Peptides against a protein of PDB entry 3B8E. Designs and how they scored, part 41

Target 1, 230 residues: chain A of PDB entry 3B8E
Amino acid sequence: PFLIFIIANIPLPLGTVTILCIDLGTDMVPAISLAYEQAESDIMKRQPRNPKTDKLVNEQLISMAYGQIGMIQALGGFFTYFVILAENGFLPIHLLGLRVNWDDRWINDVEDSYGQQWTYEQRKIVEFTCHTPFFVTIVVVQWADLVICKTRRNSVFQQGMKNKILIFGLFEETALAAFLSYCPGMGVALRMYPLKPTWWFCAFPYSLLIFVYDEVRKLIIRRRPGGWVE

## One batch from the design tools (peptide; aimed at target 1 F171 E172)

Design b2_p21_7_s1 (made by RFdiffusion4, then SolubleMPNN; from b2_p21_7, 18 letters changed)
Fold by OpenDDE base, seed 4:
Structure b2_p21_7_s1 (fold): chain B 230 residues (1-230), chain A 21 residues (1-21)
Amino acid sequence: as target 1 above (230 residues)
Amino acid sequence: DEVLEEAKKLLELARQLIAAS
């Protein structure tokens, strides 16, 4: 998300606090879970016939899978961001390159896609309105990871994160999302304005896409063992 | 352990990027 913010020069889709919460709250627990499961799988599984190649292949496959899932998650967040901004008069195309003027406090006549002028304060309200839904979208999309992991254990690779640690991570991120979204004062303290309940559903299509993607991937792996899509 | 170290490195990089922003 931050890379796209820099490259596209769009208004900041995620606040620094929300990014920190994603990195520390949502991504750390899964990463730790993976580390523990790899350690346990290495202990419990018979030594791979070729430890270096088989481990490297598995690590590469896992890294690629998580990278792809992470990209879909980011797309979900950006979708929510663009929807919110579009509802407020800023179409996605108009946001390209707008950051400089958007963040300038002295420019109080930034035009939206419909020619409406926005003050700095109004723009920042809209920006901060995007932060919470983006974060919540990431959390909701991450729920698909639970389903993926459950189905992966039943798949040929039997490599998935431990359900307990994953469930705990999902609970933690969901609780954090709820806290940041609905706790009084978060708008002032963290610049995360309250979320309309409807925005929780904005991510569901992307959760479904992740699920479909993983099922298609598994299907391809089953049909072509050793294929590039593993 | 290597995955954990890489994850920590990525987290540190992310923290640095956040701090620089």
Scores: peptide ipSAE 0.007, ipTM 0.271, DockQ to the pose 0.024
OpenDDE base, seeds 1, 2, 3, 5: peptide ipSAE 0.008, 0.005, 0.000, 0.000; ipTM 0.321, 0.282, 0.265, 0.230; seed 1 fails the geometry check

Design b2_p21_7_s2 (made by RFdiffusion4, then SolubleMPNN; from b2_p21_7, 19 letters changed)
Fold by OpenDDE base, seed 4:
Structure b2_p21_7_s2 (fold): chain B 230 residues (1-230), chain A 21 residues (1-21)
Amino acid sequence: as target 1 above (230 residues)
Amino acid sequence: DEVLKEALEKLELARKLIEKY
């Protein structure tokens, strides 16, 4: 998100505090939970093939898969960001290059896509209104990511949800998201303004996309055992 | 105290904005 902020020169979609909350609050517990995930039955039964070649290929494929999932997560967050700004009169195309004027407190007549002028204060309100939904979107998308990461080959439906720690991690992320979104004073303390409950649904298509992507990937692996996709 | 007051005012404005949309 921060890289896109710099490259596109758009208003900051996700604040530093929210990034820290993701890294420390939402990623840590799930990462620990995954360490306690039961090994996939297939992994335990498979004899190593060529340990040098297969390990390298697997590491590359895993890295690519996680990279792709990360891109989907980012797209989900940015989608929510653009929707909120569009509802407030700022179309995505208009946001390109707007950062400099947006962040200048002395410019109080920044125009939106419809010619409405926005004061610095008004702009910061809408910016901070985007931070919470962006964060929540990432959390909701991470639900899917966490669930799919527990298996390499088997479908989620085959492996099941046996790790209680993983389930706890999902609830913890959700509770943190709710706390940051709705606790009084979070707008002041963390620049995370209250979230309209409907914005939670903006992430669901992307969560579904991650699930579909991973299930298709795993299906390919199952259909072509010994293929390069493993 | 002034910073807090300003922040609270902004929060209220944000809340009103969210309620509007």
Scores: peptide ipSAE 0.007, ipTM 0.377, DockQ to the pose 0.026
OpenDDE base, seeds 1, 2, 3, 5: peptide ipSAE 0.000, 0.005, 0.000, 0.000; ipTM 0.257, 0.322, 0.292, 0.261; seed 5 fails the geometry check

Design b2_p21_7_s3 (made by RFdiffusion4, then SolubleMPNN; from b2_p21_7, 18 letters changed)
Fold by OpenDDE base, seed 1:
Structure b2_p21_7_s3 (fold): chain B 230 residues (1-230), chain A 21 residues (1-21)
Amino acid sequence: as target 1 above (230 residues)
Amino acid sequence: SEVYEEAKELLELARKKIEEA
């Protein structure tokens, strides 16, 4: 997300606080859940014929899958970002390269796609309005990870522990998202303005996409055991 | 819903303060 912000020179879709929350909270819990999943899968899998190579391959496959899911999550956040900005008059094409003027507090006549002039303050309000939905979108998309974990044919007890940790993590993330979204003063303190509850549903198509992606991945793994998608 | 409305009001107040400053 931050790299796209730099490369595209668009208004900042995620605040520093939201980035920190993602890095320290949102990404850590899935990483822990995946680490436990690896440990549990290693218990369930027959001793790898070559423990070093098979463990390395499995770690690489899981890291790649996690990276792909993370990219889909980021795309979901950016989609929400672009929708909100488009509803406020800024079409995606117009946002390209706009960062310099957007962040300049001395420019109070930045035009949207329809010729409306936006003050610096108005622009920052819209920007900060995007921070919360982006974070919320990531959290909602992570709900699909819960379904992914449940659909894995690991032991019910192993899945239970993973699911408990994941459910707890998702609960904490959702509670944090709700707190940051609706707690008074968060807009000023953390640059996270309140989000209409309807925007939580904008992430659902991406949650479904991740679910479909994981099911397709599982189908490919089942059809081609030992393939690159394991 | 009440917390949301209060937060929205605070945001509007913050907007006004930003516009004034």
Scores: peptide ipSAE 0.012, ipTM 0.331, DockQ to the pose 0.050
OpenDDE base, seeds 2, 3, 4, 5: peptide ipSAE 0.000, 0.000, 0.007, 0.000; ipTM 0.248, 0.257, 0.315, 0.301; seed 3 fails the geometry check

Design b2_p21_7_s4 (made by RFdiffusion4, then SolubleMPNN; from b2_p21_7, 18 letters changed)
Fold by OpenDDE base, seed 2:
Structure b2_p21_7_s4 (fold): chain B 230 residues (1-230), chain A 21 residues (1-21)
Amino acid sequence: as target 1 above (230 residues)
Amino acid sequence: DEVYKEALELLKKAQEEIKKY
């Protein structure tokens, strides 16, 4: 988020402190919970052909999986960010290069995509309104990602939700998201204004899409073992 | 607090105008 903010010169989608809350508070517990997930039955049946090479391949696969999760989370967050700004008159193309004028307190006539002028205070309210939904979107996407990443080939419906630690992690993330979104003072402390309950559902289509995509991917892997989709 | 309230009211009005398009 911060790199895209600098490169694209867009309004900041998520505050630094909130990013730290995601990395330390939201990502850590689920990551630990995944370490206690039951091994996939087909992985356990495969004897390591070469322990050294298979360990390296597994470490690469795990690293790619975590990298992919982080990328999907960021994409989901940015999707929600652009939706909110578009609903407030700022189309994504118009946001490119707007940061300098956006962050200038002395410019009170920043135009949106429809020619409406926005004061500094109005712009900051919209910006801070994006922070909470961005965070919540990451949490909602994590629900899907954590569930799908527990298995490589088996469907979630086949493996089931047997890991109680993972289930607990999902509830803890949800509780943390609710706390940061609705606790008094979080708007001042974290620049996270209270979230309307309707915004919790903004990420659900995206999470569902990822879930369906992964189930289809796994179905293809089961039908064509050793294919490029693996 | 007054500036914030005023800004919030203006934002609501702006959002209502945008919804007309």
Scores: peptide ipSAE 0.020, ipTM 0.502, DockQ to the pose 0.019
OpenDDE base, seeds 1, 3, 4, 5: peptide ipSAE 0.019, 0.016, 0.000, 0.016; ipTM 0.519, 0.424, 0.202, 0.393; seed 3 fails the geometry check

Design b2_p21_8 (made by RFdiffusion4)
Pose (drawn by RFdiffusion4):
Structure b2_p21_8 (pose): chain A 230 residues (1-230), chain P 21 residues (1-21)
Amino acid sequence: as target 1 above (230 residues)
Amino acid sequence: SSVFITLFFIFVVFFILFFFA
């Protein structure tokens, strides 16, 4: 959101105060719950881990996330940001440009008249809007994320999805999102109510992508002992 | 008042979910 905000100087898809809602807020309970996760095999049947090699935060870890599911999770939220506008004057292939504030009216685009008080709005279909969606879009995928980061070898099937806390940590998250996107007014610090009708589901298309993917490879992993590149 | 209502709803939901768990 901040990165592409510079390369193509488009409108800020995600705010900073808006980022401190995934960490010390929404993703919180989910990951804590990840811990209550149980065994995945008879571990008391393997030499002790050699602390010289198999680190905790391996780098393959980074690959399988920071550059793989952080992306298809990236596109999903970097999509909703578009159709959060298209239904207001989004530039499907346009927009790519600054948007002053002292401008106050003077300019707009794609057949419109944006600015002052609509400048609070020229930055509201984004502020109290686009951001907040690019938010719920996050959590949206954090589901398939939280349900894939529950094994590194077994399918959600071969390991029943019964992590009581996590299952009941999901609504424990999703709810925070909505109870926060429709906060009777805590929209001052955060953003405004994203139209329940669609503004949510739009990110859900991608979550199904995440899931099946890591779900597949795990087979490639199992159907192949010392699985190749994966 | 809005913050308090929201917090109250969140805490209620949490407590219900903890009970279900």

Design b2_p21_8_s1 (made by RFdiffusion4, then SolubleMPNN; from b2_p21_8, 15 letters changed)
Fold by OpenDDE base, seed 3:
Structure b2_p21_8_s1 (fold): chain B 230 residues (1-230), chain A 21 residues (1-21)
Amino acid sequence: as target 1 above (230 residues)
Amino acid sequence: SALERTLAEIERIREELEKLA
């Protein structure tokens, strides 16, 4: 998110502190939980045919798959960001290159896509309004991501939710998201203004997309073992 | 407008948060 902010010169979609909260608060516990996930029996009991080549190929395939999931997560966050800004009069195309004027407190007549002028305070409020839902969107999408990462080829429905640590991680990140979104003072401290509860559901289509994507991927792997999708 | 209402609500929330901070 921050890289896109710099490269595209758009208003900041997610604050640095919020990014740290994601890294430390939402990703760490789940990552640990995945390390303790019981090995998928069909994968871990399978000896590599060629330890050197098969290991490298497998790592590349896994990296690509998780890279794709990460891209979907980012898209989900940015979708929410663009929706909020569009609802406030700033169409996505208008945001490109706008950062310089957006962040300049001496410019109080920045025009939106409809010709309305925005003061510095007004546009900063809108910016900070985007931070919370962006963060929440990432968390909600992570629900799906964490669940699907338990297995390589088995369906989530087949493997089940046996890892108690993973479940704890899901609750922890959700609780953190709720805390940051609704605890008084977070808007001032973290520039994350409170979010309407309805916005939690905005990310659900992307969570579903990840689930569908992974289930389809796993289905392909089961039908075509050793394929490039693995 | 819907935008004005949203902005007003955000400002209200901001003010409340500032009082609590």
Scores: peptide ipSAE 0.015, ipTM 0.373, DockQ to the pose 0.028
OpenDDE base, seeds 1, 2, 4, 5: peptide ipSAE 0.012, 0.000, 0.000, 0.007; ipTM 0.361, 0.272, 0.287, 0.271; seed 2 fails the geometry check

Design b2_p21_8_s2 (made by RFdiffusion4, then SolubleMPNN; from b2_p21_8, 15 letters changed)
Fold by OpenDDE base, seed 4:
Structure b2_p21_8_s2 (fold): chain B 230 residues (1-230), chain A 21 residues (1-21)
Amino acid sequence: as target 1 above (230 residues)
Amino acid sequence: SALKETLEKIEKIREELRELA
């Protein structure tokens, strides 16, 4: 999100507080849940062929997988961001280079894509309105990420969801997202304005995409052992 | 449209709060 902010010079899609909430609030429990995850049945049956080479390959593959998943997560967040801004009159193309004028409190006539003028206060309300949905989108996409990270090769349907800690983590993230989205005072304290329930669904296609991607990846690994995807 | 309506409601609430302050 921050890289796109710098490169495209768009209004900030995700505030510092929301970033901190993601990093500290949503990533910790999932990380713990993965640490306590039961070993995959196929992994337990396989002795490492070469501990040195297998570790290196695994690190590269993990990095690639997380990189790809992270890109899908970012796309989901930005999708939600662009949808919200578009609904408020700011089309994605119009946001390019708008940051300077957007953040200038002395400019109260910034035009949207339809010629409507926006005051500084109005722009900031819209910006802060984007923070919560972006955060929620990340949380929803992380549901899929957590579930897929449970297994390396086996389908989620084969391995099942037996980890109680993982399930607890999913609920905790959801509860945190709900708290930050709907608790009174969050708009003032955290610059996270209330989220319409409909916006929770904006992330679902991306969660599904992650699931499909991972299942396809795992299917390829199963069909072609020792391939580059492994 | 729904977001615009929500923003308008928030703005109205803020205006009301400013008038009360």
Scores: peptide ipSAE 0.014, ipTM 0.326, DockQ to the pose 0.022
OpenDDE base, seeds 1, 2, 3, 5: peptide ipSAE 0.015, 0.000, 0.000, 0.000; ipTM 0.360, 0.259, 0.198, 0.294; seeds 1, 3 fail the geometry check

Design b2_p21_8_s3 (made by RFdiffusion4, then SolubleMPNN; from b2_p21_8, 18 letters changed)
Fold by OpenDDE base, seed 2:
Parts: C-alpha cells; sequence; structure tokens
Structure b2_p21_8_s3 (fold): chain B 230 residues (1-230), chain A 21 residues (1-21)
C-alpha cells in the first residue's frame, strides 16, 4: 500500500497506525495459533528432509506466502479503497497524481471526477473513511490465509477445523477489527472512521479466491508430488 | 547510486501511469 502511495501519488489508502494494528494486533494471535495445529495425516509417511539440500523455507514457499497471497490481499484492500473513493466521486484514474493537492491543506477546491470541489477537511474525512474498510478487508482476507496455512498438502476439508486455538484466533482478530472499527474515539485516536457493516462483504470475493486458489494448489500437489507448485 | 536508480525507476513508472490515465 505505501509503495503504491509513493509510486502512483494517490491519497494514502492505509495509515501507518492501521498497519501497526494489522502487524501487532490481528496477525500475532492467529500466527501463534498455528503452532498448535494438528500434524498432517501423512507427515510421518514422508521422507525426512535432507538438511544439506532442502531448505526449511524454499524460494517457492517464499514466493507463495509473501508474493502471491500478499498480492491478493493488497488487491482486495485496493479494491475496497477504490470503490469507496469512486462512490465519493473520485474515480481511480483521477486519483493518479492527486496526492500533492490532496494533502495540501491550503487547497480547498480539489475537484473530483465530476467537477465537485472538496475542501481539505472533506478530503481527509474520505481518506480516513478508506483506512478502516481497507483494514477490515485485510482481516477478512486473513481468515482465508490463516485457514490455508493449516496444511501444506492436505485439504482443509481433510484436515478439519479441530484446532480450538486457531478458531479462537479467528474470533479474536474479528472482534479486535470490530472494536477498532466501531469503538467511539477511534476516528480521532487511530484515524479509523466507522464503516458501514456492508463493507465487510467487499473482501469476501478475495477471501474466497485465496481459499480456492490454495485448495487447487494443494490438489495439484497431491496429484503431482514434487511438482513446481509445491 | 542504487537509490538514484531506484528513484529514477519510480519516476519512470509514474510517467507510464500518467500516460495510461
Amino acid sequence: as target 1 above (230 residues)
Amino acid sequence: DALKEFLKKVEEIREKLRKLA
């Protein structure tokens, strides 16, 4: 998000405080919960890893975890961001290069895509209105990410949802997201303005996409062990 | 030098994005 902010000179889609809330708040408990996941049913049937040749984290796993999934998460957040701004009169194309004027408090006549002028205060309200649903979008996408991280090879349907700590983590991150989104004063304290409950659903297609993508990946791994997808 | 090259690439990307807009 921050790289796109710099490169495209768009209004800031996700604040630093919201990033910290993701990294320290919503990600920690779910990540710890994975330590309590039940071993895959076939783990003892696999050949031991060769410590000399096989890295614990290979380039493919890094590419998948940080590249592909992270990109889908970012796309989900940006989708929500662009939808909100478009509903407020700012089409995505119009946002390109707008940051300089957007962030200038002395310019109170920034035009939207329809020629409506926006004051600095109005623009900042819209910007901060984007931060919360972007954050919530990431949390909703993280539901799928956490669930898919349960196993490397087995389907979630094969592994099941027996890890009570993981289930608790999903509820905890959701409750935290709701608290940060709706608690009075969060708009001032965290620049996270309340969002309409409907915005929670904007992330669902991307959450589903991650889930389907990973299940297909795992299916391919099961059918073709040692393939490039593993 | 690496930073200058990076900044130059960023500016090139910005210019490309402006041309697409």
Scores: peptide ipSAE 0.011, ipTM 0.316, DockQ to the pose 0.012
OpenDDE base, seeds 1, 3, 4, 5: peptide ipSAE 0.000, 0.000, 0.000, 0.000; ipTM 0.232, 0.296, 0.244, 0.312

Design b2_p21_8_s4 (made by RFdiffusion4, then SolubleMPNN; from b2_p21_8, 17 letters changed)
Fold by OpenDDE base, seed 5:
Structure b2_p21_8_s4 (fold): chain B 230 residues (1-230), chain A 21 residues (1-21)
Amino acid sequence: as target 1 above (230 residues)
Amino acid sequence: DALEEALAKIEEIRELLRKLA
């Protein structure tokens, strides 16, 4: 998100504080919960890793984490961001290069796509209104990410949802997201303004996409062992 | 134990974020 903010010179889509809340608040318990997941039924049938040639973190894993899943997460967040700004009069094309004027507190007549002038305070309210839905979008997509991480090759339907700690983690991160989104004072403290409940649903297609994509990937791995998608 | 420690750490971070805000 920050890279696109710099490259496209758009208003900040996700604040630093919200990023910290994701990395340290919402991801920690779910990640730990995976340590309690049951092993896949075929784990003992797999060849052992060769410590001399096989890295624990390989290009395939990095590609999966950052190149595929991370990209879908970012797309979901940015979709929500652009929709909110468009509903407030700022079309995506108009946002390109707008950051300089947007962040200048001495400019109180920044025009939207329809010629409406916005004060600095009004612009910052809209910006901070985007931060919370972007954050929530990431959390909703993380539900799917956590679930798909339960297995390497088996379908989630084969593995099941038997890990109670993982289920607890899903509720914990959701409760934290709701707290940060709706608790009084979070707008001032964390620059996270309350969002309409409907914004939670904006991430669902992307969450479903991740789930379907990974299930298809796992299906391919089961049918073609040793493939490039493994 | 690891879960309890993680939850405690999350709460600590939340408090820190509130203080920094």
Scores: peptide ipSAE 0.006, ipTM 0.277, DockQ to the pose 0.048
OpenDDE base, seeds 1, 2, 3, 4: peptide ipSAE 0.000, 0.000, 0.000, 0.000; ipTM 0.196, 0.280, 0.268, 0.166; seed 1 fails the geometry check

## One batch from the design tools (peptide; aimed at target 1 I165 A178)

Design b2_p22_1 (made by RFdiffusion4)
Pose (drawn by RFdiffusion4):
Structure b2_p22_1 (pose): chain A 230 residues (1-230), chain P 22 residues (1-22)
Amino acid sequence: as target 1 above (230 residues)
Amino acid sequence: LVVVVIVVSVVLFVAAVVAIFS
């Protein structure tokens, strides 16, 4: 959101105060719950891990996330940001450009008249909007995320999805999101109510992508002992 | 603790549904 905000100088898809809603807020309970996760095999049947090699935060870890599921999770939220505007004057292939504030009216685009008070709006179909969606879009995929980061070898099936806390940590997250996106007024610090009709589901298309993917490879992993590139 | 988490999660969900349709 901040990176592409510079390369193609488009409108800021995600705010900073908006980022401190995934860390010390929404993703919180989910990860904590990840811990209550149980065994995945008879571990008391394997030499002790050699602290010289198999680190905790391996770098394959980074690949399988920071450059793989951080992306298809990236596109999903970097999509909703578009159709959050298209239904307001989004430039499907346009927009790529600054948007002053002292401008106050004077300019708009794709058949419109945006600015002052609608400058609080020219930055409101984004502020109290686009951001907040690019937010719920996050959590949206954090589901398939939280349900894939529950094993590194077994399918959600071969390991029943019964991590009481996590299952009941999901609502415990999703709810925070909405009870926060429709907060009777805590929209001053955060953003405004994203139309329940669609503004949510739009990110859900991608979550199904995440899931099946890591779900597949794990087979490639199992169907192949010392699985190749994966 | 599990029960507490389940209660909290239900409460939050109910609260969220109410907030959405209010």

Design b2_p22_1_s1 (made by RFdiffusion4, then SolubleMPNN; from b2_p22_1, 16 letters changed)
Fold by OpenDDE base, seed 5:
Parts: sequence; C-alpha cells; structure tokens
Structure b2_p22_1_s1 (fold): chain B 230 residues (1-230), chain A 22 residues (1-22)
Amino acid sequence: as target 1 above (230 residues)
Amino acid sequence: LVEEAEKRALELLEKALEAILK
C-alpha cells in the first residue's frame, strides 16, 4: 500500500496505526492457531524424492502463493478506498498526484472531481474514514487466509473447522476490528473514524476470491502432484 | 501527534526510497 501511495501520490489509504494493528493484533493469534492445526493426512505419505531440491522448490512455491494472496488483499483494500473516495466526490483518476495539495494544511479549496471545494479538515476526515475500511477489508480477507492456510493440499472441507484456537483467532481479529472501527474516541486517538457496517461486505468478494483460488489450487495439486502450482 | 508521526514516517520512507533509487 505504501508503494502505491508513493508512486501514485494519492491520499494515504492506510495509516501506521492500522499497519501496527494488523501486524501485532490480527496476525499473531491466527498464526499461533495454525501451529495447533491438525496435520495434513498426506504429509507423511509424500516424502520428497530429493530432500534438498524438492523441499526448496516447494518452499519457494508456497512463498509465491502467499505473495499472490497478499496482492489480492491489497487490491481489496484499495478497492474499498477508491469506492469511498468516489462516493465523496473523488474519482480514482483525480486522486493521482493529489497528495501534495491534499496534505497541505494551508490549502482549503482542493477541488473534487465535481468542482466541490474541500477544506483541509474535511478532506482529512475523508482520508481517515478510508483507513478504517481498509483495515476492516484486510481483516475480512484474513478470515479466508487463515481458513485456507490450515492445509497445503487438502480442501478446507476435508480438514474441517476443528481448531478452537483458530476460531478464537478469527473472533479476536474481528472484535479488534469492530473496537477500532466503532469505539468512541478512536477517530481522535487513532485517526480511525467510524464506518457504516455495510462496508464490511465490500471485502467479502475478495475473501471469496481467495478461498476459491486456493481451493482450485489445492484441487490441481491433488490431481497433478508435482506441478508448478504447489 | 499521530498525524505528525505518520507524516515524519512517510518523509523518512520517501527519503529511504530516494536513496535506494539512486
């Protein structure tokens, strides 16, 4: 997100506080929960032919898959960001290069795509309003990530939802997201303004996309063992 | 204070990126 922010010079879509909450709050407990997940039924059955080369290749492919999932997460966050700004009069194309004027506290007449002028305070409220749904989008997408990461090869439907710690992790990250989004004073303290509950659903298509993507990937791996999709 | 910290962090990131791109 920061890379796109710098390259496109758009208003900041994700604040430092939200990043810290993701890294420390929403990712740690789920990651620990995965350590207690049931072993895959096929891990013990499929030994690498060459322990050095096959293990390394598999680790690279897994890393690449996580990279792709991370890109889909970022796209989901940016989609929500652009929709909110568009609803407030700022079309995506108009945001390109706008950062300099947007962040200047002395400019109180920044025009939107429809010629409406925005004060510094008004546009900062809109910016901080975008931080919350970006964060929430990441959390909702992380639901899918956590569920699909139970196994590398088996379907979620085969593995099931038996890990109570994982369920607790999902609850914890969701509760944290709700707290940061709706607790009074979070706008002042953390620059996370309240979001309409409807915006939580904006992330669901991306969560579903990740889920479908990974299930298809795993299906291909099961049907074509040793393929590049592993 | 948070806004100022974010601004400073972004400025540092920009400087770091400029240094990498040189």
Scores: peptide ipSAE 0.011, ipTM 0.285, DockQ to the pose 0.017
OpenDDE base, seeds 1, 2, 3, 4: peptide ipSAE 0.005, 0.007, 0.000, 0.005; ipTM 0.254, 0.292, 0.257, 0.245; seed 2 fails the geometry check

Design b2_p22_1_s2 (made by RFdiffusion4, then SolubleMPNN; from b2_p22_1, 16 letters changed)
Fold by OpenDDE base, seed 5:
Structure b2_p22_1_s2 (fold): chain B 230 residues (1-230), chain A 22 residues (1-22)
Amino acid sequence: as target 1 above (230 residues)
Amino acid sequence: LEEEAIRRALELLKLALELINS
């Protein structure tokens, strides 16, 4: 998110507060839940042919998979961001390079894509309105991420959802997202304005995409053990 | 303003976690 913010000079899509909420609120309990997840039987039973090379290769493949999932998460957040700004009159192409004027408190006549002028206060409301759905999008996508992380090879349908700590983590992050999105005063305190409940569904296609991607990846691994997609 | 917002966010997060864990 920050790299695109710097390169494209777009209005800030994700605030520092939302990042802290992700790191401390949404990632901690899920990470603990995964530590208590039963080790995949195949991981424990598969003796490395070469302990040095096979371990290193596996760590790299895992890192790449998480990198790809993280990229899909970011894309989901940005999609939601661009849709909200477009609904408020700012088309994606118009946002490029707009940051300088957007963040200038002395400019009260920034034009949208349709020639409507926006005051500094109005622009900041729209910006902060984008922070909440970006955060919520990440949470919804993390549901799929947590579910797929239960296994490396087996389908979620084969192993099932037996880890109660994981289920608790999903509820925790969802409850936190709802609290930050709808609790009175969050707009003033955290610069997170309330989100229409319908916007939660904007992330679902991306959650499904991650789920399908990982299930296909795992299917390929099961059919072709030792492939580069592990 | 950012420091105060971060502090408030951390307090709210702590409270939320405590409520969920209770």
Scores: peptide ipSAE 0.006, ipTM 0.313, DockQ to the pose 0.046
OpenDDE base, seeds 1, 2, 3, 4: peptide ipSAE 0.000, 0.005, 0.006, 0.000; ipTM 0.250, 0.287, 0.261, 0.257; seed 4 fails the geometry check

Design b2_p22_1_s3 (made by RFdiffusion4, then SolubleMPNN; from b2_p22_1, 17 letters changed)
Fold by OpenDDE base, seed 5:
Structure b2_p22_1_s3 (fold): chain B 230 residues (1-230), chain A 22 residues (1-22)
Amino acid sequence: as target 1 above (230 residues)
Amino acid sequence: LIEEVEKRALELLKKAQELIEK
């Protein structure tokens, strides 16, 4: 998010507090849950042919796969961000380079894509209105991420949802998202304005995309053991 | 306080960007 913010000079899509909530609130319990996940039965049976080379290759491939998932998560967040701003009159093309004027407190006549002028306060309200949906989008996408991370090779349907800690993690991050989105005072305290319930569904296509992507990946791995996708 | 921290962070990012552009 920050890289795109700097390069494109767009209004800030994700606040510092939101990032902190993701890193500490959302990722911690899931990470613990994965530590208690039962070892995949095939991992124990699959001794590396060469412990030095095959282990390193596998670790790199896993890292790349999770990197790709992270990119899809970011894409989902940015999609939500652009939709919200577009609904408020700021088309994506118009946002490019707008940050300089957007963040200037002395400019109270920033025009949107339709010629409507926005005060600094109004602009900040819409900016902060993007933070909460971005966060929620990440949480919803993380549901799929957590589920797919249970196994490397087996389908989620084969492994099942036996890890109670994982289920707890899903509820915890969802509860945190709901708290930050709807608790009175969060707009003032954390600059996270209330989320319209409809925005929860904005991330679902991306969550589904991650799920399908990983299931296809796992299917390929099962059919072609030792492929570059593993 | 949060707003101030965000403001400072943004200022640091702007400075960093200026340094990269030089």
Scores: peptide ipSAE 0.017, ipTM 0.277, DockQ to the pose 0.017
OpenDDE base, seeds 1, 2, 3, 4: peptide ipSAE 0.010, 0.006, 0.000, 0.000; ipTM 0.276, 0.242, 0.248, 0.210; seed 3 fails the geometry check

